Peptides against a protein of PDB entry 1EMU. Designs and how they scored, part 5

Target 1, 132 residues: chain A of PDB entry 1EMU
Amino acid sequence: PPYLKWAESLHSLLDDQDGISLFRTFLKQEGCADLLDFWFACTGFRKLEPCDSNEEKRLKLARAIYRKYILDNNGIVSRQTKPATKSFIKGCIMKQLIDPAMFDQAQTEIQATMEENTYPSFLKSDIYLEYT

## One batch from the design tools (peptide; made by RFdiffusion4, then SolubleMPNN)

Design b1_p8_8_s3 (from b1_p8_8 with D2S)
Fold by OpenDDE base, seed 5:
Structure b1_p8_8_s3 (fold): chain B 132 residues (1-132), chain A 8 residues (1-8)
Amino acid sequence: as target 1 above (132 residues)
Amino acid sequence: SSLLESLL
């Protein structure tokens, strides 16, 4: 069943809508749903192919992601990303150099946080275990 | 939560 695949890898969990839902519920209860929301925001942003017609929209979206997750010093995403990574993102925003990959390093760092901490905890949680 | 605190 799918829930067994979820235990095999975070990737498998995030490829399943039910898995995502349960995992996000768990994260929300732990006060760290922003980790997952940011991760998906980065994925969505990267998928937006830059073109003349969407340049301003991409900039606005990048700014929104930056302000919501990176600039918030008390937020979990900010606390789990390295200063150099945050500085790079800030630089991109200030220079208006909005490469599709500008959040990749931050996404990687947040993914590592999930892999090492929240994902294993989820697999031990009542939410997951009751589902199985 | 303990999880959140462990990350901070």
Scores: peptide ipSAE 0.027, ipTM 0.678, DockQ to the pose 0.036
Fold by OpenDDE base, seed 4:
Formats: structure tokens, C-alpha cells, sequence
Structure b1_p8_8_s3 (fold): chain B 132 residues (1-132), chain A 8 residues (1-8)
């Protein structure tokens, strides 16, 4: 069953809508749903190929992600990303150099946080165990 | 994400 695959890798969990739903519920209870929301925001952003017609739209989206998760010093995403990574993102925003990969390093760091902490905790949670 | 969907 799918829930067994969820325990094998975070990737498998994030490829399953039921898995995502349960994991996000768990994260909300722990006050860290922003980790997952940011991760998906980065993925979605990267999928938007730059062109003349969407340049302003991509900039606005990048700014929104930056302001929501990176600029907020009290947020969990900000606390779990390296200063150099946040500085780079800020630079991209200020220079309006909006490469599809501009959030990749931040996404990697947040993914590592989930892999090392929240994902293992989820597999030990009542939410997951009751599902099995 | 909800954020991405709201902005696209």
C-alpha cells in the first residue's frame, strides 16, 4: 500500500496527495507547515519557463515567495535557510534577475530540514500510525 | 502550493 512507500522516502510521500495531506496536517500541528508550502512553491516556480510575456508575473511571484518565507526572520523557513542563501535570493529580487532556479538552494536546505527532522517525526506520529 | 495557485 502507498503508506508503506511513504516510509521508504520523503519523495514517495510528496508524490502522493493523501500523503501530502496527512504530512501537512502533522506539520500544522507542529507549527511548521511553511516548510512544505515553501517547498512546493519553489517547485512550482521552477516550472515556469521565462518568456517576454510572463516576466512581470514571475517577478511578482518571486517577490511574494521571498516576502512570505525568506524575509520573515521569525519564520521557520528563514530560520532553516543559510544567510548566504537568503542573501542570494534577495540579490536576485533587487536586480530583477529571476532565474527559474533562484530558489533551488533554499529548497534543498528546507528539504534537508524535513528529511532530518519533520519527516522522521511524522512517521512516528499518531496521524501516520493511525492511517496504517 | 496555495500561495503559488493564488498568484498564477
Amino acid sequence: as target 1 above (132 residues)
Amino acid sequence: SSLLESLL
Scores: peptide ipSAE 0.031, ipTM 0.701, DockQ to the pose 0.450
Fold by OpenDDE base, seed 2:
Structure b1_p8_8_s3 (fold): chain B 132 residues (1-132), chain A 8 residues (1-8)
Amino acid sequence: as target 1 above (132 residues)
Amino acid sequence: SSLLESLL
């Protein structure tokens, strides 16, 4: 069953809609759903192909992600990303240089946080164990 | 894209 694959890797969990739903529910109870939401926001943003017609839209989306997750010093994403990474993102926003990969380093750092803490905890949670 | 929009 799919839930066994979820225990093999975080990647397998995040590739499954049911896995995502359960994991997000767990994260919400832990007060850290923003980790996962930010991770998917970065993935979605990177998939947007830049072109002349969507430049302004991409900038607005980047600003929204920045303001919601990076600029908020009280947020878990901000606390789990390195100052240099946050400064780089801020620079991109201010200069309006919106490369599809501008959030890649931040996404990597948040992924590491999940791998080291919330993902292992999820596999030990009542939510996951009751599902199995 | 739909997921991204729901998160913003």
Scores: peptide ipSAE 0.029, ipTM 0.696, DockQ to the pose 0.426
Fold by OpenDDE base, seed 3:
Parts: structure tokens; C-alpha cells; sequence
Structure b1_p8_8_s3 (fold): chain B 132 residues (1-132), chain A 8 residues (1-8)
């Protein structure tokens, strides 16, 4: 069953809508749902192909992600990303150089946080165990 | 329900 695949890798968990839903519920209870929301925001942003018609929209989206998760020094995403990574993103925003990959390093760092902390905890959580 | 989903 899919829930066994979720225990094999975080990737398998995040490829399953039911897995995502349960994991996000767990993260909300732990006060760290922003980790997952940011991760998906980065993935979605990277998938948006740059073109003349969506340039302003992509900039606005990048700014929104930056303001919501990176600029907020009290947020968990900000606390779990390196200063140099946050500075790079800030630079991209200020220069209006919005490459599809501009959040990649931050996403990698947040993914590492999930891999090392929240994902293992999820597999030991009541939410996951009751589902199995 | 991610930020991306809410903004797109």
C-alpha cells in the first residue's frame, strides 16, 4: 500500500496527495507547516516557464514567496535557511532577476530540514500510525 | 493549500 512507500522516502510521500495531506496536518500540529508550503511554492515557481506575458506575474509571485517565508525572521523557513541563501534571494528580488531556479538552494535546505527532523517524526506520529 | 496554490 502507498503508506509503506511513504516510509521508504520523503519523495514518495510528497508524490501522494493523501500522504501530503496527512504530513501537512502533522506539520500544522507541530507549528511548522510553512516548511512544506514553502517547498511546494518553490517547486511550483520553478515549473513556471518565463515568457514575456508572465514576467510581471512571476516577479510578483517571487516577491510574495520572499516576503512570506524569507524576510520573516521569526518564521521557521527563515530560521532553517542559511544567511547567504536568503541574501541571494533578496538580491534576485531587488535586481528583478527572476530565474526559475532562484529558490533552489533554499528549497534544498528546507528539504534537508524535513528529511532530518519532521519527516522521521511524522513516521512515528499518531497520525501516520493510525492511518496504517 | 500551499502558498503556490493560493496565489495561482
Amino acid sequence: as target 1 above (132 residues)
Amino acid sequence: SSLLESLL
Scores: peptide ipSAE 0.031, ipTM 0.692, DockQ to the pose 0.330

Design b1_p8_8_s4 (from b1_p8_8 with S1D)
Fold by OpenDDE base, seed 3:
Structure b1_p8_8_s4 (fold): chain B 132 residues (1-132), chain A 8 residues (1-8)
Amino acid sequence: as target 1 above (132 residues)
Amino acid sequence: DDLLESLL
């Protein structure tokens, strides 16, 4: 069953809509849903192919992600990303150099945070265990 | 994802 695959890897969990839903619910209870939301925001942003017609939209989206998660010093994403990573993103925004991969390092760092802490905790949570 | 859609 899918829930067993979720315990095998975070990737399997994040590739399953039911898994995502349960994991996000868990994260919300822990006050750290922004980790997952940011992760998906990065993935979605990277999938947007740059073209003349969407340049303004991509910039706006990048700014929104930056303002919501990176610029917020009190946010968990900001606390769990390296200063150099945040500075790089800020630089991209300010210079309007909006490469699809501009959030990759931040996403990697947030993924590591989830791998090391929230994902293991989820597998021990009542939410997951009751689902199984 | 819902968040992405909300940001677009």
Scores: peptide ipSAE 0.027, ipTM 0.675, DockQ to the pose 0.476
Fold by OpenDDE base, seed 5:
Structure b1_p8_8_s4 (fold): chain B 132 residues (1-132), chain A 8 residues (1-8)
Amino acid sequence: as target 1 above (132 residues)
Amino acid sequence: DDLLESLL
């Protein structure tokens, strides 16, 4: 069953809508839902291929992601991303150089945070165990 | 992207 695959890898969990839902619920209870939301935001942003017609929209979206997750020093994403990574993102925003991959390093760092902390905890949570 | 917007 899918829930067993979720325990095998975070990737498997994030590929399943039910898994995502349960994991996000867990993260919300832990005050860490922004980790997952940011992760998906990065993925979505990267999928937006740059073109002449969407340049301004991509910039606005990048700014929104930056302001919501990176700039907020009290946020879990900000605390779990390295200063150099955040500075790079800031630089991209300030220079208006919005490469599709500009959040890749931050996403990697947040993914590592989930892998090391929240994902293992989720597998031990009542939410997950009751589902099984 | 509605999904992305909902995440923000």
Scores: peptide ipSAE 0.027, ipTM 0.670, DockQ to the pose 0.373
Fold by OpenDDE base, seed 2:
Structure b1_p8_8_s4 (fold): chain B 132 residues (1-132), chain A 8 residues (1-8)
Amino acid sequence: as target 1 above (132 residues)
Amino acid sequence: DDLLESLL
């Protein structure tokens, strides 16, 4: 069953709508849903291919992601990303160099945080165990 | 996909 695949890898969990829903519920209870929201924001942003017609929209979206998750010093995403990574993103925003991959390193660091902490905790949670 | 991703 899918829930067994969720225990095999975070990737499998995030590829399943039920898995995402349960994991996000768990993260909200732990006060760290922003980890997952940021992760998906990065994925969604990367999928937006740059063109003349969406340049301004992509910049605005990048700014929004930056302001919400990176610039917020009280946020868990900011605390779990390295200063050099945050500085790079800031530089992209200031220079208006909005490459689809500009959040990749930050996404990797947040994914590592989930892999090493919240994901294992989720697999031991009542939410997951009651689902099985 | 997560809801946030769908809003992009």
Scores: peptide ipSAE 0.027, ipTM 0.657, DockQ to the pose 0.246
Fold by OpenDDE base, seed 1:
Structure b1_p8_8_s4 (fold): chain B 132 residues (1-132), chain A 8 residues (1-8)
Amino acid sequence: as target 1 above (132 residues)
Amino acid sequence: DDLLESLL
């Protein structure tokens, strides 16, 4: 069943709508749903291929992601990303150089945070165990 | 992307 695959890898969990829903519920209870939301925001942003017609839209979206998750020093995403990573993103925003991969390093760091902490905890949670 | 917008 899918829930067994979720325990095999975070990737399998994030590729399943039911898995995502349960994991996000767990993260909300732990006060760290922003980790997952940011992760998906980065994925969605990277999928927006740059073209002349969407340049301003991509910049606005990048700014929104930056302001919501990176600039907020009290946020969990900000606390779990390296200063150099955050400064790079800031630089991209300021220079208006919006490469699809500009959030990749931050996404990697947040993914590592989930892999090391929240994902293992989720697999031990009542939410997951009761689902199985 | 509605999902992306909902996450922001």
Scores: peptide ipSAE 0.026, ipTM 0.665, DockQ to the pose 0.386

## One batch from the design tools (peptide; made by RFdiffusion4, then SolubleMPNN)

Design b1_p9_1_s1 (from b1_p9_1, 3 letters changed)
Fold by OpenDDE base, seed 3:
Formats: sequence, structure tokens, C-alpha cells
Structure b1_p9_1_s1 (fold): chain B 132 residues (1-132), chain A 9 residues (1-9)
Amino acid sequence: as target 1 above (132 residues)
Amino acid sequence: DELLEELLS
């Protein structure tokens, strides 16, 4: 069953809508749902191919992601991203150089945080175990 | 994605 695949890799968990839902519920209880939300925001942002018609929307989205997750010093995403990574993102925003990959490093760092902490904890959680 | 929609709004 799919829930066994979720235990094999975070990738498998994040490719499954039920897995995502349960994992996000767990993260909310832990006060760190922003990790997953940011991860998906980065993925969604990267998928928006630059073109003349979406330039303003892409900039707006980048700014929103930056303000919500990176600029917030009290946020878990900010705490779990390296200063150089945050500085780079800030630079992109300030210069209005909105490359599809501008959040890639931050996403990688947040993914590592989930791999090391919240994902293993999820597999030990009542939410996951009760589902199995 | 609902989150993306929210951020784009």
C-alpha cells in the first residue's frame, strides 16, 4: 500500500496527495507546516516559465514567498535556511532578477531539514501509525 | 495548488 512507500522515501510521501495531507496535518501540530508549504511554493514557482505575460505575476509571487518565509526572522523557514541563501534571494528580489531557480537552494535546505527531523518524526507519529 | 493561488492573490 502507498503508506509503506511513504516510509521508504520523502519523495514518495510528497508524490501522494493523501501522504501530503497527513504529513501537513502532522507538521501543523508541530508548528512547522511552513516547511512543507514553502517547499511546495518553491516547486510551484519554478514551474512558472518566464514569459512577457507573466512577468508581473512571477515577481509578485517571488515577493510573497520572500516576505512570508524568508524575511520573517521568527519563522521556521528563515531559521532553517542559511544566511547566504537568504541573502541571495533578497538580492534577486531587490534587483528584480526573478529566475525560476532562485529558490532552489532554499528549497534544498528546507528539504534537508524535513529529511533530518520532521519526516522521521512523522513516521513515528500517531497520525501516520493510526493510518497504517 | 491552493497555496500558490493564495500567494498569487
Scores: peptide ipSAE 0.044, ipTM 0.752, DockQ to the pose 0.743
Fold by OpenDDE base, seed 1:
Structure b1_p9_1_s1 (fold): chain B 132 residues (1-132), chain A 9 residues (1-9)
Amino acid sequence: as target 1 above (132 residues)
Amino acid sequence: DELLEELLS
């Protein structure tokens, strides 16, 4: 069953709508749903291919992601991303150089945080265990 | 994506 695959890899969990829903519920209870929301925001942003007609829209989205997750010093995403990574993102925003991969390093760092902490905890949670 | 739509609004 799918829930066994979720225990084998975080990637399998994030590829399953039911898995995402349960994991996000767990993260929300732990006060760290922003980790997952940021991760998906980065993925969605990267999928937007640059063109003349969407540059302003992409810049707006990049700014929104930056302001919501990176600039918030009290936020968990900000706390779990390295200063150099945040500085790079800020630089992209300021220079208006909005490469589809500009959040990749931050996404990697947040993914590592989930792998090391919240994902293992989720597999021990009542939410997951009751589902199985 | 709902989150992306929210961020773009």
Scores: peptide ipSAE 0.046, ipTM 0.764, DockQ to the pose 0.774
Fold by OpenDDE base, seed 2:
Structure b1_p9_1_s1 (fold): chain B 132 residues (1-132), chain A 9 residues (1-9)
Amino acid sequence: as target 1 above (132 residues)
Amino acid sequence: DELLEELLS
């Protein structure tokens, strides 16, 4: 069953809508749902192909992600990303150089945080165990 | 993605 694959890798968990839902519920209870939301925001942003017609839209989205997760010094995403990574993102926003990969390093760091902490905890949670 | 839509709104 799919829930066994979830325990094999975080990637498998994030490829399953039921897995995502349960994991997000767990993260909300732990006060760190922003980790997952930011991760998906980065993925969605990277999928937007740059073109003349969506330039302003992509900038707006990048700014929104930056303001919501990076600029918030009290947020868990900000706390779990390195200063140099945040500075790079800020630079992209200020220079309006919005490359699809501009959040990649931040996403990697947040993914590592989930791999090391929240993902293992989720597999030990009542939410996951009761589902199995 | 609902989150992206929210951010774009």
Scores: peptide ipSAE 0.046, ipTM 0.764, DockQ to the pose 0.760
Fold by OpenDDE base, seed 5:
Structure b1_p9_1_s1 (fold): chain B 132 residues (1-132), chain A 9 residues (1-9)
Amino acid sequence: as target 1 above (132 residues)
Amino acid sequence: DELLEELLS
């Protein structure tokens, strides 16, 4: 069943809508749902292919992601991203150089945080175990 | 993107 695949890799968990739902519920209880929300925001942003018609919209979206997750010093995403990574993103925003990959390093760091902490904890949680 | 809008709300 799918829940066994979830235990084999975070990637498998994030490819499953039921897995995402349960994992997000768990993260919310732990006060760190922003990790997953940011991860998906980065993925969605990267998928937006730059073109003449969406330049302004992409800039606004990048600013929103930056302000919500990176600039918030009290947020878990800000605390789990490296200063150099945050500075790079800030630079992109300030220069209005909005490359599709501008959040890639931050996404990688947040993914590592989930892999090292919240994902293993989820597999030991009542939420996951009761689902199995 | 509806998903991004929801996540950022």
Scores: peptide ipSAE 0.044, ipTM 0.757, DockQ to the pose 0.365

Design b1_p9_1_s2 (from b1_p9_1, 4 letters changed)
Fold by OpenDDE base, seed 3:
Structure b1_p9_1_s2 (fold): chain B 132 residues (1-132), chain A 9 residues (1-9)
Amino acid sequence: as target 1 above (132 residues)
Amino acid sequence: DKLMEELLS
C-alpha cells in the first residue's frame, strides 16, 4: 500500500495527496507546517515559465514567498535557511531578477530539514501509525 | 493549488 512507500522516501510521501495531507497535519500540530508549504511554494514558483504575460504575477508571487517565509525572522523557514541563501533571495527581490530557480537553494535546505527531523518524526507519529 | 492561490492574492 502507498503508506509503505511513504516510509521508504520523502519523495514518495510528497508525490501522494493522502501522504501530503497527513504529513501537513502532523507538521501543523508541530507548529512547522510552513516547511512543507514553503517547499510546495518553491515548486510551484519554479514551474511558472517566464513570459511577458506572467511577469507581474511571477514578481508578486516571489515577493509573497519572500515576505512570508524568508523575511520573517521568527519563522521556521527563516531559521532553517542559511544567511547566504536568504541574502541571495533578498537580492533577487530587490533587483527584480526573478529567475525560476531563485528559491532552489532554499528549497533544498528546507527539504534537508524535513529529511533530518520532521519526516522521521512523522513516521513515528500517531497520525501515521494510526493510518497504517 | 490553494496555497499558490493564497500567495497570489
Scores: peptide ipSAE 0.084, ipTM 0.807, DockQ to the pose 0.773
Fold by OpenDDE base, seed 1:
Structure b1_p9_1_s2 (fold): chain B 132 residues (1-132), chain A 9 residues (1-9)
Amino acid sequence: as target 1 above (132 residues)
Amino acid sequence: DKLMEELLS
């Protein structure tokens, strides 16, 4: 069953709508749902191929992601991303150089945070165990 | 995606 695959890798968990839902519920209870939301925001952003007609929209989205998750030092995403990574993103925003990959390093760092902490905890949680 | 739409609002 799918829930066994979820225990094999975080990637498998994030490829399953039910898995995502349960994991997000867990993260919300832990006060860190922003980790997952940011991760998906980065994925969604990267999938938007740049063209002349969507430059303004892409910039707007990049700014929104930056403001919501990176700029505020009180947020968990900000706390779990390295200063150099945040500085790079800020630079992209300020220069309006919005490459599809501009959030890749930040996404990697947040993914590592989940892999090291919240994902293992989820697999030991009542939410997951009751589902199995 | 609801989150993406929220970010684009």
Scores: peptide ipSAE 0.066, ipTM 0.799, DockQ to the pose 0.768
Fold by OpenDDE base, seed 2:
Structure b1_p9_1_s2 (fold): chain B 132 residues (1-132), chain A 9 residues (1-9)
Amino acid sequence: as target 1 above (132 residues)
Amino acid sequence: DKLMEELLS
C-alpha cells in the first residue's frame, strides 16, 4: 500500500495526495506547515517557464514567496534557511532577475530540515500510525 | 494548486 512507500522516502510521501494531506495536517499541529507550503511554492515557481508575457506574473509570485517566507524573520522557513541563501533571494528580487532556479538552494535547505526532523517525526505520529 | 493561486491573487 502507498503508506509503506511513504516510509521509504520523503519523495514518495510528497508524490501522493493522501500523503501530502496527512503530512501537512501533522505539520500544522507542530506549527510548521510553512515548511511544506514553501517547498511546494518553490516547485511551482520553478515550473513556470520565463517568457515575455509572464515576466510580471513571475516577479509578482517571486515577491510573494519572498515576503511570505523569507522576509519574515520569525517564520520557520526564515529560521531554517541560511543567511547567504536569503540574501541571494533578496538580491534576485531587488534586481528583478527572476531565474526559475532562484529558490532552489532555499528549497534544498528546507527539504533537509524536513528530512532530518518533521518527516521522521511524522512516521512516528498518531496521524500516520492510525492511517496504517 | 491552491497555494499558488493564493500567492498569485
Scores: peptide ipSAE 0.078, ipTM 0.805, DockQ to the pose 0.757
Fold by OpenDDE base, seed 5:
Structure b1_p9_1_s2 (fold): chain B 132 residues (1-132), chain A 9 residues (1-9)
Amino acid sequence: as target 1 above (132 residues)
Amino acid sequence: DKLMEELLS
């Protein structure tokens, strides 16, 4: 069943809508749902292919992601991303150089945080175990 | 996915 695949890799968990839902519920209880939300925001942003018609929209979205997750010093995403990574993103926003990959390093760092802490904890949680 | 759609809406 799918829940066994979730235990084999975070990637498998994030490819499953039920897995995402349960994992997000767990993260919310732990006060760190922003980790997953930011991860998906980065993925969605990267998938938006730059073109003449969406330049302004891409800039607005990048600013929104930056303000909500990176600039918020009290947020878990800000605390779990490196200063150099945050500075790079800030630079992109200020220069209005909005490359599709501008959040890649931050996404990688947040993914590592989930892999090291919240994902293993989820597999030991009542939410996951009761689902199995 | 559902979460991404919610964030980008």
Scores: peptide ipSAE 0.080, ipTM 0.798, DockQ to the pose 0.304

Design b1_p9_1_s3 (from b1_p9_1, 3 letters changed)
Fold by OpenDDE base, seed 2:
Structure b1_p9_1_s3 (fold): chain B 132 residues (1-132), chain A 9 residues (1-9)
Amino acid sequence: as target 1 above (132 residues)
Amino acid sequence: DKLLEELLS
């Protein structure tokens, strides 16, 4: 069953809508749903192909992600990303150089945070265990 | 993606 795949890798969990839903519920209870939301925001942003017609829209989205997750010094995403990573993102925003990969390093760092902390905890949670 | 839609709104 799919729930066994979830225990094999975070990637498998994030590829399953039911897995995502349960994991997000768990993260909300832990006060860190922003980790997952930011991760998906980065993925979605990277999928947007740059073109003349969507430059302003991509900039707006990048700014929104930056303001919501990076600029908030009290946020868990900000706390779990390195200063140099945040500075790079800020630089991209200020220079309006919006490369699809501009959030990649931040996403990697947040993914590592989930791998090391929240994902293992999720597999021990009542939410996951009761689902199995 | 509802999150992206929210961010774009």
Scores: peptide ipSAE 0.062, ipTM 0.796, DockQ to the pose 0.760
Fold by OpenDDE base, seed 1:
Structure b1_p9_1_s3 (fold): chain B 132 residues (1-132), chain A 9 residues (1-9)
Amino acid sequence: as target 1 above (132 residues)
Amino acid sequence: DKLLEELLS
């Protein structure tokens, strides 16, 4: 069953709508749903191919992601991303150089954070265990 | 994506 695949890899969990829903509920209870929301924001942003008609829109979205998750010093995403990574993102925003991959390093660092603690904790949670 | 739409609004 799918829930067994979720325990084998975080990637399997994030590819399943039911898995995402349960995991996000768990993260929200732990006060760290922003980790997952940021991760998906990065994925969605990367999928937007640059073109003449969407450059302003992509810049606006990049700024929104930056302000919501990176600039907030008290936020969990900001706390779990390295200063050099945040500085790079800030530089992209300031220079208006909005490459689809500009959040990749930050996404990797947040994914590592989830792999190290919240994902393992989820697999031991009442939410997951009651689902199984 | 709902989150992206929210961020763009």
Scores: peptide ipSAE 0.061, ipTM 0.795, DockQ to the pose 0.782
Fold by OpenDDE base, seed 3:
Structure b1_p9_1_s3 (fold): chain B 132 residues (1-132), chain A 9 residues (1-9)
Amino acid sequence: as target 1 above (132 residues)
Amino acid sequence: DKLLEELLS
């Protein structure tokens, strides 16, 4: 069953809508749902191919992601991203150089955080175990 | 995606 695949890799978990839902519920209870939300925001942002018609929207989205997750010093995403990574993102925003990959490093760092902490904890959680 | 829609709004 799919829930066994979730235990094999975070990738498998994040490729499954039910897995995502349960994992997000767990993260929310732990006060760190922003980790997953940011991860998906980065993925969604990267998928938006630059073109003349979406330039303003892409900039707006980048700014929103930056303000919500990176600029917030009290946020878990900010705490779990390296200063150089945050500085780079800030630079992109300030210069209005909105490359599709501008959040890639931050996403990688947040993914590592989940791999090391929240994902293993999820597999030990009542939410996951009750589902199995 | 609802999150993206929210961020774009």
Scores: peptide ipSAE 0.054, ipTM 0.787, DockQ to the pose 0.765
Fold by OpenDDE base, seed 5:
Structure b1_p9_1_s3 (fold): chain B 132 residues (1-132), chain A 9 residues (1-9)
Amino acid sequence: as target 1 above (132 residues)
Amino acid sequence: DKLLEELLS
């Protein structure tokens, strides 16, 4: 069943809508749902292919992601991203150089945080175990 | 993107 695949890799968990739902519920209880929300925001942003008609919209979206997750010093995403990574993102925003990959390093760091902490904890949680 | 919109709300 799918829940066994979830235990084999975070990637498998994030490819499953039920897995995402349960994992997000768990993260919310732990006060760190922003990790997953940011991860998906980065993925969605990267998928937006730059073109003449969406340049301003992409900039606005990048600013929103930056302000919500990176600039918030009290947020878990900000605390789990490296200063150099945050500075790079800030630079992109300030220069209005909005490359589709501008959040890639931050996404990688947040993914590592989930892999090292919240994902293993989820597999030991009542939420996951009761689902199995 | 509705998902992005929801996540950022």
Scores: peptide ipSAE 0.064, ipTM 0.797, DockQ to the pose 0.374

